# Peptides against a protein of PDB entry 3LCN, part 28

Target 1, 96 residues: chain A of PDB entry 3LCN
Amino acid sequence: QYTENLKVIVAEKLAGIPNFNEDIKYVAEYIVLLIVNGGTVESVVDELASLFDSVSRDTLANVVQTAFFALEALQQGESAENIVSKIRMMNAQSLG

## One batch from the design tools (peptide; made by RFdiffusion4, then SolubleMPNN)

Design b2_p15_5_s1 (from b2_p15_5, 9 letters changed)
Fold by OpenDDE base, seed 4:
Structure b2_p15_5_s1 (fold): chain B 96 residues (1-96), chain A 15 residues (1-15)
Amino acid sequence: as target 1 above (96 residues)
Amino acid sequence: SKIEELREKIKKELE
């Protein structure tokens, strides 16, 4: 029930990765798919690392962990908008 | 499968 919001959240996180030029919608959708089908942080990172060799494992782990925390936040009643705003601020601080 | 479909989409974007 939170998959669509989670896709938006993950996309926002991906948008903060410098020089990441892949279609973030597809990547976000794939990450969410892996999560809702029983993936763990470790297994999802492993999968993404096999696809994106130009992105560090630490960066991928950061994205995936954010997704899992976001999912938990959604389940606990936090709004997607609030989660996105937090991520956007973190992205800005990282790049700024 | 859905997973395979998305994998293929991502592969295409990486090329």
Scores: peptide ipSAE 0.098, ipTM 0.720, DockQ to the pose 0.834
Fold by OpenDDE base, seed 3:
Structure b2_p15_5_s1 (fold): chain B 96 residues (1-96), chain A 15 residues (1-15)
Amino acid sequence: as target 1 above (96 residues)
Amino acid sequence: SKIEELREKIKKELE
């Protein structure tokens, strides 16, 4: 299904977080796992907040919301490459 | 550690 593509997309989003020293691959995998097992934005954010208190709740919410939007886009036929490109641009623009 | 906890959760869910 879309899980592998979504992991790549979420990893790209996490890569935009400054001073995030966790293993991005593992965190992305966990976020996708929570989502495909019925997690909501709120429940996934709560779980991540309990694990990563060095990251603001707003930042975590932004990551999770992006994941849900990306999943919907994948289901509607958008390519993972296009979604990753959009996120990469947003990451770059947010640093300015 | 927190990352170890995360790894264990992933491991359990993927079994």
Scores: peptide ipSAE 0.102, ipTM 0.714, DockQ to the pose 0.157
Fold by OpenDDE base, seed 1:
Structure b2_p15_5_s1 (fold): chain B 96 residues (1-96), chain A 15 residues (1-15)
Amino acid sequence: as target 1 above (96 residues)
Amino acid sequence: SKIEELREKIKKELE
């Protein structure tokens, strides 16, 4: 379902953050959990910022916005595999 | 640790 696919997608996005020293699976799971429980971009970013002060707010916002866009894409019928591929391409262009 | 804090938050939210 969407939540499981979204976890994979968010994990891929997190993997693009240089020097991010956290368990990506757990962070991705937490982000998705916040989203499915009614979180907004702002509220999720605020929560993540409180946990990871070593990551810039802009970077966190980029991750969270990607998650919301990915969810919309999934709902519109795009495959998780395609979304992951796009994220990998974006990761290659580097995140701050 | 940050990861332990995250785990606890996840655990609570899943209840």
Scores: peptide ipSAE 0.102, ipTM 0.720, DockQ to the pose 0.157
Fold by OpenDDE base, seed 2:
Structure b2_p15_5_s1 (fold): chain B 96 residues (1-96), chain A 15 residues (1-15)
Amino acid sequence: as target 1 above (96 residues)
Amino acid sequence: SKIEELREKIKKELE
């Protein structure tokens, strides 16, 4: 499956959030678990918002949507490395 | 931690 690659991708996305003092790997893992367990963008965002009130809902939504898009990209054959590179470039610009 | 607890909880649901 794509869970391991998705964890890496989500972690990269989370790393772009300024002043986010949570364990990035754990949060990424949790997001992926929620997704593979049938979570939707809305339900996952709601869950994360309840846990991390220091991060805006918009920022959380951006992270979660990225995760879903990344999962689809992986399923379509795009490499995890390529996806991570794109996210890294986006992080260098602005997030949140 | 709280997140670890939640992680383990949902992980069990996936088994």
Scores: peptide ipSAE 0.123, ipTM 0.744, DockQ to the pose 0.198

Design b2_p15_5_s2 (from b2_p15_5, 8 letters changed)
Fold by OpenDDE base, seed 5:
Structure b2_p15_5_s2 (fold): chain B 96 residues (1-96), chain A 15 residues (1-15)
Amino acid sequence: as target 1 above (96 residues)
Amino acid sequence: SRIDELKEKIKKRLE
């Protein structure tokens, strides 16, 4: 139901990670796949950490938590466009 | 399973 919108949102969040040398769309798809199949923040972070050892666990946790909050926001009626805009603004303000 | 197949396909893209 919200999977496609969530993929877009997660991709926007991933785009804010400096020097992240992976296909953002594929990583976003994997994160959403893990979430919709019962993953928790910790379990999804563990899976991602096994794939991307060059990314800090804190960074991964931030991405995953954002995904869970975004899913809840979508369920509460917030538009994907608004969520993406917020994340884009946060990315621009990030110190890296 | 479908989930396992999807995971494998996506993981291969990330190699």
Scores: peptide ipSAE 0.115, ipTM 0.749, DockQ to the pose 0.445
Fold by OpenDDE base, seed 3:
Structure b2_p15_5_s2 (fold): chain B 96 residues (1-96), chain A 15 residues (1-15)
Amino acid sequence: as target 1 above (96 residues)
Amino acid sequence: SRIDELKEKIKKRLE
């Protein structure tokens, strides 16, 4: 139900990773598929870590946790636009 | 499966 919005949200989060030169839309779609098919933070991070060894587990965990929080926010009635805006601001203000 | 397809596509781009 929130799959498409979640893809956009996750893509925005991935776009904040410095020097991450992968297909953002494909990675976002993959993350969302893992989540909606019963993945946990740990299992999704493990899967991503096996694919992207150049990205720290902490960074991956941050992305995945953001996705889960976003899904909950969507379910609670927050708009996708608001969530994306928050993530964009966090990306811009990120310390690393 | 769709997830396997995406995984394969991503792996190819990482080569």
Scores: peptide ipSAE 0.148, ipTM 0.758, DockQ to the pose 0.962
Fold by OpenDDE base, seed 2:
Structure b2_p15_5_s2 (fold): chain B 96 residues (1-96), chain A 15 residues (1-15)
Amino acid sequence: as target 1 above (96 residues)
Amino acid sequence: SRIDELKEKIKKRLE
């Protein structure tokens, strides 16, 4: 299972959101929990949007989509470290 | 925490 690595990856993505006033690790865990239990991009975004109205839906969608792509990448053999590195570079540019 | 409480609610829905 890739849940632990995915949590780290999602947390890195969330860290790129400016002025996000939540415990990143907990939110990442929550997102992964939803995904591994059958959540879809749409359903997870809906859940997050209802909880975090200070973050745009587009930004939330970007986070969730990244999580799904990351999960697929992990399953295809890409290392978590490499994925995190890519996300970190993206965060340095802009998010949302 | 708030998030922990939310997680518990979600877990219940998954049962």
Scores: peptide ipSAE 0.162, ipTM 0.767, DockQ to the pose 0.262
Fold by OpenDDE base, seed 4:
Order: C-alpha cells, then sequence, then structure tokens
Structure b2_p15_5_s2 (fold): chain B 96 residues (1-96), chain A 15 residues (1-15)
C-alpha cells in the first residue's frame, strides 16, 4: 500500500549520501522490497553492506532506519510529502 | 524473483 511512497522517501534519503553514484531508484526499490518481504533493520543493512562497501555501515544503517520509521509514519497517516520534506532538510544539514 | 533481478542489476552497476 505504501510501497511507492516509501520508494520515493528512501530515494530522497539516498540522495543525501555524499559521493554515492549508484542508481538511486534501483537501490531504493531494492531496499523497499527487502523491507516488505520481511527484512529487519539488521538484515537489510547486512545486505546493503555486502553490496556497497564504499559506504559506511553507519550510513547504511541510518538509511535503513529512516525507511522503517518512514513506513511507520505512512501507516500512521503522515503524508509522503511531509516525510520527504523532513528528510530533505536533514540532508541539507548533514552536507553543511 | 524481483529481488534477485534488482540485486543483479545493482551488481552490474557496481562493476
Amino acid sequence: as target 1 above (96 residues)
Amino acid sequence: SRIDELKEKIKKRLE
């Protein structure tokens, strides 16, 4: 139900990773698929870490945790637009 | 599976 919105949200979060030059849409879709198929924060992070060794595990964990929180927020009725806005602000702050 | 397909696509981009 919230899969498509979650993809957008995760993509926004990934876009905030400096020097991350992978296909954001594919990675976001992959993360969401792992989550909706029963993945946990730990298992999804492990999977991503195996693929993207150039990104710190902490950064990956931050992305995944954001995805799970976003999913919960969506389920509680928060709009995707609002969630994306928050993430965008956080991305801007992290870049300095 | 769809997951396997995406994983393969991602791996190819990493090469």
Scores: peptide ipSAE 0.140, ipTM 0.755, DockQ to the pose 0.900

Design b2_p15_5_s4 (from b2_p15_5, 8 letters changed)
Fold by OpenDDE base, seed 2:
Structure b2_p15_5_s4 (fold): chain B 96 residues (1-96), chain A 15 residues (1-15)
Amino acid sequence: as target 1 above (96 residues)
Amino acid sequence: SEIEKLREEIKKKRE
């Protein structure tokens, strides 16, 4: 039920990656789909690393962990808008 | 599967 909101959230996180030459919408959708189908932080990172070798594993791990935390936040009642705002602020600070 | 389809779409856009 939170998949659509999570896609938006993950997309915002991905948008913070400098020189990320990928379709953000599709990658966000892919990450969320992997998660809702039983993916773990490790398995999703492994999958993304296999696809995007130009992005550091740490950066990918940061994105994936953010997705899992965001999902939990949504389940606990935090609004998607609030989560997106937090991520946007974090992106403005730093993400490599 | 939907996952595989999406994965392929990502690959196609990268080409």
Scores: peptide ipSAE 0.607, ipTM 0.925, DockQ to the pose 0.844
Fold by OpenDDE base, seed 4:
Structure b2_p15_5_s4 (fold): chain B 96 residues (1-96), chain A 15 residues (1-15)
Amino acid sequence: as target 1 above (96 residues)
Amino acid sequence: SEIEKLREEIKKKRE
């Protein structure tokens, strides 16, 4: 139900990572798929770290935690637009 | 699995 909105949200978060040259759409889809299939913050971070060794573990953890919080927010009724706006503001404050 | 398939797609695009 919230997977498509979550993909958009995660993509916005990934777009804030400086010098991140991966396919944002595919990575966002991958993260969401891991989450909806029972992944935890730790397990999803481990998966991403195994794929993207050029991105710090802290940065990956930040992305994943944001995804989990966003999912919770969506489930509690917050709009995707509002969540995206918050993430955009956070991105502007620098990520890395 | 779908997850593994997507992981492989990501890896392929990185090449």
Scores: peptide ipSAE 0.605, ipTM 0.924, DockQ to the pose 0.891
Fold by OpenDDE base, seed 5:
Structure b2_p15_5_s4 (fold): chain B 96 residues (1-96), chain A 15 residues (1-15)
Amino acid sequence: as target 1 above (96 residues)
Amino acid sequence: SEIEKLREEIKKKRE
């Protein structure tokens, strides 16, 4: 399956959040596990919001939606490398 | 569960 690639992709997205003082690998793994166990965008955001109340709900929603879109992209045949590259460029262009 | 274990690990690292 695409769980390992998705973890890398989500980690790249999390790395773009300024002042995010959490273990990115652990959080990425947690997000992926929630998704593959039947989580929805709303339910996963709710779980993350309960853990990270200092991060805006909009930011969390953006991360989670990116994860779901990335999973679909992987299933459609896009490479993890391409997806990571896109996210990296978006991170570099985003404003704090 | 694996999810619960990971959640607890995240909480521990935040303390």
Scores: peptide ipSAE 0.603, ipTM 0.924, DockQ to the pose 0.926
Fold by OpenDDE base, seed 3:
Structure b2_p15_5_s4 (fold): chain B 96 residues (1-96), chain A 15 residues (1-15)
Amino acid sequence: as target 1 above (96 residues)
Amino acid sequence: SEIEKLREEIKKKRE
């Protein structure tokens, strides 16, 4: 499976959130577990929103959607390193 | 479940 690679990818995405004071590795693992156990974008966002009320729903949705896109990319043969690089660049140029 | 345990660990670290 791609669970370990996906955890790294999601962690990179979470690292781009300003003032996010949660344990990134734990949260990334949690998101991946929710996804591989049948979660949808909506259900995973709902779960995260219930935990992290200080993070906007739009921000959470962006993270979760990125995770689903990354999973599809991995399944289509894109390397985890390439996906991480793309996310890192997007984090660096984000306006908020 | 593993998911529930991880959720509780996240909550515990925030307390």
Scores: peptide ipSAE 0.605, ipTM 0.924, DockQ to the pose 0.926

Design b2_p15_6_s2 (from b2_p15_6, 7 letters changed)
Fold by OpenDDE base, seed 4:
Structure b2_p15_6_s2 (fold): chain B 96 residues (1-96), chain A 15 residues (1-15)
Amino acid sequence: as target 1 above (96 residues)
Amino acid sequence: SLKEKIEKKIEELKK
């Protein structure tokens, strides 16, 4: 399905978090697995918040919500490349 | 470590 593309998308979003020192690929994989196993925005945020006390809950929520929106976009036919590009631009604007 | 915790969780979810 869209799991591999979603991992790439989530990884791009995580890359925008300043001073994030964790393995982005593993975190992205975990987020996607939580989602495809029936997680909700709230439940996934709760799980991540329990693991990453150095990252604000708002930041985590932003990442998770982006993942869910991206999944819906993929299901509606938008390309992963286009979604990644949008996220990259948002990351740049946030850090600019 | 946090990485190890995540890796274990991923492993469990993949089972």
Scores: peptide ipSAE 0.374, ipTM 0.871, DockQ to the pose 0.967
Fold by OpenDDE base, seed 5:
Structure b2_p15_6_s2 (fold): chain B 96 residues (1-96), chain A 15 residues (1-15)
Amino acid sequence: as target 1 above (96 residues)
Amino acid sequence: SLKEKIEKKIEELKK
């Protein structure tokens, strides 16, 4: 139901990571699949950390937590467009 | 490659 919207949202968040040169859409899809298959913040972070050793665990945790919060926001009626806009603004304001 | 690993994992999760 919210899977496709969540993929877009996660992709926007990943786009804010400096020097991240992986396929953002595939990584976003993987994160969402892990979540909908019963993943927790901790388990998804652990999985991503095993794959992306060049990205800090804190950065990965921030991405994953954003995904879970976004899912909750979607369920509470917030539009994907609004969520993406907020993330885009946060990405632009990030200093590193 | 890392991309290939992710693609394979995605494929497995979709099954």
Scores: peptide ipSAE 0.373, ipTM 0.871, DockQ to the pose 0.969
Fold by OpenDDE base, seed 1:
Structure b2_p15_6_s2 (fold): chain B 96 residues (1-96), chain A 15 residues (1-15)
Amino acid sequence: as target 1 above (96 residues)
Amino acid sequence: SLKEKIEKKIEELKK
């Protein structure tokens, strides 16, 4: 399954959030766990928003949507390494 | 703590 790769990918995305002081590994694990247990973009965002009021809903939505797109990319045959690289580049180019 | 809350939620989902 893609669970472990998706955790790494989501962690990379979370690492791009400025001033995010939570344990990225556990947050990534939680997001992936919610997704594989039938979560939708909306339901996962709602859950995260209830926990992290210091992070905007838009930022959370961006993270969650990235996770879903990454999962789709993995299913289509793209390597986890390529996906991580893309996210890393996007993080570096972010304007806040 | 927030981390503890997440850990508990993860534990519940893993059961």
Scores: peptide ipSAE 0.374, ipTM 0.871, DockQ to the pose 0.973
Fold by OpenDDE base, seed 3:
Structure b2_p15_6_s2 (fold): chain B 96 residues (1-96), chain A 15 residues (1-15)
Amino acid sequence: as target 1 above (96 residues)
Amino acid sequence: SLKEKIEKKIEELKK
């Protein structure tokens, strides 16, 4: 139901990672698929950590937690546009 | 490649 919006949101979050040279669309799709298939923050982070050794576990955890928070926000009626805007602001303010 | 691995995993989850 919220999968397509969540993919856009997760992609925006991934775009804030410096020096991330993987296909953001595919990574976002994979994260969302893991979540909707019953993944937890821990299990999704573990899976991503096994694939991306160049990205810190803390960074991956931040992405995944953001995805879960976004899903809850969508379920509570917040628009995808508002959520994306918040993430863009956070990306712009990130110190790396 | 990493992209290939992810693509395969995605296809498996979509089944």
Scores: peptide ipSAE 0.372, ipTM 0.871, DockQ to the pose 0.971

Design b2_p15_6_s4 (from b2_p15_6, 5 letters changed)
Fold by OpenDDE base, seed 1:
Formats: sequence, structure tokens, C-alpha cells
Structure b2_p15_6_s4 (fold): chain B 96 residues (1-96), chain A 15 residues (1-15)
Amino acid sequence: as target 1 above (96 residues)
Amino acid sequence: SLMDKIKEKIKELKK
């Protein structure tokens, strides 16, 4: 399946959040688990928002939406490496 | 802690 690749991708996205001091690996794993267990963008965002008070809902929504898009991209045949590269570039170009 | 909570939630989902 795509869960392991998706974890790496989500971790890359989380790494772009300024001042994010939580364990990215475990947060990424949690997000992926929520998704593969039938979560929606809304339900996953709600869950994360209930846990992370210091991160805006919009930022969380951006992370979650990226995860869903990445999953679709993987299913369509795009490589995890390519997806990670795109996210890394977006992280670098984003304003603080 | 927050991460302890998340780790516990992960365990629950992996059961």
C-alpha cells in the first residue's frame, strides 16, 4: 500500500510549519492512520485542531488536504520522490 | 503530554 510513502510525504509537509515543535514522525503517522481508517478532510482537521492549539486551523487544513492530494497522486502513479520534491519546494517558497 | 496522547491514539488505531 501507500501508507509508508504517505507518511514520508506528510512529514515533509509538516516540516514546513514554522515553530512546530512536535515529533513530526508520529504526527505524520497519526494523520495517515486517520486517513486510511476512513477519515475525511474535515474529520481529520477537526481531530488535529482539537490537539494542536498552537497551529492554526488553516495550516492544519493545508497539511491534511496535501495528504489527500498526495494519496491520490500516488494512486495515479506519481512517485513519492517527486511528490516530496514538490512539497519541499513549496515549503521553501512559502512566507513565514 | 500531547505527544503521549498522540502515541496512545496511534496504538488504538493500530489494534
Scores: peptide ipSAE 0.792, ipTM 0.966, DockQ to the pose 0.965
Fold by OpenDDE base, seed 3:
Structure b2_p15_6_s4 (fold): chain B 96 residues (1-96), chain A 15 residues (1-15)
Amino acid sequence: as target 1 above (96 residues)
Amino acid sequence: SLMDKIKEKIKELKK
């Protein structure tokens, strides 16, 4: 139900990772699929960490936790646009 | 490649 919005949100979060050279769209889709198929924060982080050697586990954990928080926010009625805006601001601040 | 692997995993999960 919220999968498409969550993909957009996760993609925005991934876009904030410096020197990330993978296809953001497909990585976001994979993360969302893992979540909607019953993944936990820990299991999804473990899966991603096994694949992405160039990204720290802490960074991956931050992405995954953000995805779970975003899903909860969507379920509580917050718009995807608002969530994306918040993430974009956080990404900008992390560059400073 | 890594992305090829990811794409295959996506296909598997979408079955």
Scores: peptide ipSAE 0.791, ipTM 0.966, DockQ to the pose 0.960
Fold by OpenDDE base, seed 5:
Structure b2_p15_6_s4 (fold): chain B 96 residues (1-96), chain A 15 residues (1-15)
Amino acid sequence: as target 1 above (96 residues)
Amino acid sequence: SLMDKIKEKIKELKK
């Protein structure tokens, strides 16, 4: 139900990672698919860490936790647009 | 490539 919105949200979060050269759209889709297929924060982080050795585990964990929080927010009635806006602002603040 | 691998993983999960 929230799969497509979650993909957009995760993509926005990934866009905040400096020097990330992978296709954000497909990485976001993969993360969401792992989550909807029963993944936990730990298992999804483990999977991503095995693939993206150039990205710190802490950064990956931040992305994944954001995805899980976003999913909960969507279920509680917050709009995807609002969530994306907040993430965009956080990305901008992290550029320092 | 890494993205090719991810794309294949996506295909498998979507089955």
Scores: peptide ipSAE 0.791, ipTM 0.966, DockQ to the pose 0.961
Fold by OpenDDE base, seed 4:
Structure b2_p15_6_s4 (fold): chain B 96 residues (1-96), chain A 15 residues (1-15)
Amino acid sequence: as target 1 above (96 residues)
Amino acid sequence: SLMDKIKEKIKELKK
């Protein structure tokens, strides 16, 4: 299964959020668990938004959508390393 | 705390 790879990918995405002071490891695990337990983009975003007041809904939605895209990419055969690299580049670009 | 809450939720989902 792709849960462990997805955790790494989601963690990389979370690392790009400025002023994010929560434990990225556990937040990533929680997001992945929500997804593999049947969550949708909307339901996972709603859950996260109810917990993280300091992070905008748009930012959370971006994280969640990235996770779902990554899961699809993994299932289509793309390597976790390649996905992480892409996210890292996007994080760098978003920082200006 | 928030992280305590998340950790609790994780435990529930892993049951």
Scores: peptide ipSAE 0.791, ipTM 0.966, DockQ to the pose 0.961

Design b2_p15_7_s2
Fold by OpenDDE base, seed 1:
Parts: sequence; C-alpha cells; structure tokens
Structure b2_p15_7_s2 (fold): chain B 96 residues (1-96), chain A 15 residues (1-15)
Amino acid sequence: as target 1 above (96 residues)
Amino acid sequence: SKLEKIKKKIKELKE
C-alpha cells in the first residue's frame, strides 16, 4: 500500500504552510488515516478546520486535495520521490 | 494539547 509514502508526501506539503507550528509528522499521519478510512476532501477538511482554526480553510483544502492527487499519482505509477520534488518546488514558489 | 488530541484520534483510527 501507499500509506507510508503518502505520509511523507503530505508532510512535505504541510511544511510549506507558513507559521504552521503543529507536529507535521502526526498531522500527516492523521490526514492519511482519515483518507484511507474513507474520508472525502470535504470531510477531511472539516476535521482539520475544527482542529486548526488558525489555518485558512482554503489552505487546508489545498493540502487535502494534494494528498488525494498524490495518492492517485502513486496508484498510476509515479514515484514518491518525484511527487515530493514537485511539492517542494511548489512550496518554494508559493506566494503568501 | 492539540498533539495529544491528534494522537488520541490516530489511536482510535488504528484500532
């Protein structure tokens, strides 16, 4: 399964959030667990929004959607390393 | 704390 790779990918995405002071490892694990247990973009965003009210809903939605897209990419044969690299580049180029 | 809250939620999902 892609669970462990997805955790790494989600962690990379979370690392791009400015002023996010939560434990990224555990947040990433929680997001992945919600997804593999049948969560949808909306339900996972709702859960995260209830926990992290200092992060905009749009930012949370971006993280969660990235996780779902990454999972699909993994299933289609893309390597975790490539996905992480893309996210890292996007993080570096992000404005505000 | 938020971390402990998340850990608890994780534990519940893994059981």
Scores: peptide ipSAE 0.758, ipTM 0.960, DockQ to the pose 0.984
Fold by OpenDDE base, seed 4:
Structure b2_p15_7_s2 (fold): chain B 96 residues (1-96), chain A 15 residues (1-15)
Amino acid sequence: as target 1 above (96 residues)
Amino acid sequence: SKLEKIKKKIKELKE
């Protein structure tokens, strides 16, 4: 399915979080696994918030919602490269 | 550590 592409996409989104010192690869994998195992936006955010108390819930929610939107986009035929590019631009705008 | 905790959670989900 789209798990590997989604990991790349989520990793790109996580890379946009300022002062986020966690291992992005493993965090991205964990988020994807939570989603494909039936997690919802709310349940995944709750899980991440319990792990990363230094990151705001709004930031975590933004990451998780992006993951869900990306998964839907992949299922609708959008390329992972295109999704990553859009996220990269959004990251740059957020930090600019 | 936090990383080890995440790794453990990942392992559990993959089983």
Scores: peptide ipSAE 0.758, ipTM 0.960, DockQ to the pose 0.983
Fold by OpenDDE base, seed 5:
Structure b2_p15_7_s2 (fold): chain B 96 residues (1-96), chain A 15 residues (1-15)
Amino acid sequence: as target 1 above (96 residues)
Amino acid sequence: SKLEKIKKKIKELKE
């Protein structure tokens, strides 16, 4: 139900990672699939850490936790557009 | 490549 919106949200979060050269769309899809298939924050972070060893575990954890919070926000009625906007602003603030 | 590996993992999760 919220899968497609969550993919967009996660993609926006991934776009804020400096020097991240992976295909954001596919990484976002993978993260969402792990979550909807019963993944926890810890298990999803472990999986991503095994794939992207050049990205810090803290950064990966931040992405994954954002995804879980976004899913909860969607379920509580917040629009995907609003969530994306918030993440975009946070990404901009983290630059520099 | 990492992309191909991810694509494969995605395919597996969708099946």
Scores: peptide ipSAE 0.758, ipTM 0.960, DockQ to the pose 0.979
Fold by OpenDDE base, seed 3:
Structure b2_p15_7_s2 (fold): chain B 96 residues (1-96), chain A 15 residues (1-15)
Amino acid sequence: as target 1 above (96 residues)
Amino acid sequence: SKLEKIKKKIKELKE
């Protein structure tokens, strides 16, 4: 139901990772699929860590937790546009 | 490649 909006949101979060050279669209899709298929923060982070060893576990955990928070926000009625805007602001303020 | 690996995993989850 919220999968397409969540993909956009996760993609925006991934775009904030410095020196991330992976295809953001497909990574975002993969994360969302893992979540909607019953993944937990821990299990999704473990999967991503096995694929992207150049990205810190803390960074991956931040992305995944953001996805779960965004899903909850969508379910509570917040618009995808508002959530994306918040993430853009956070990305701009990130110190890396 | 990593992309090819991810695409394969995505396809499996969609089945």
Scores: peptide ipSAE 0.758, ipTM 0.960, DockQ to the pose 0.983

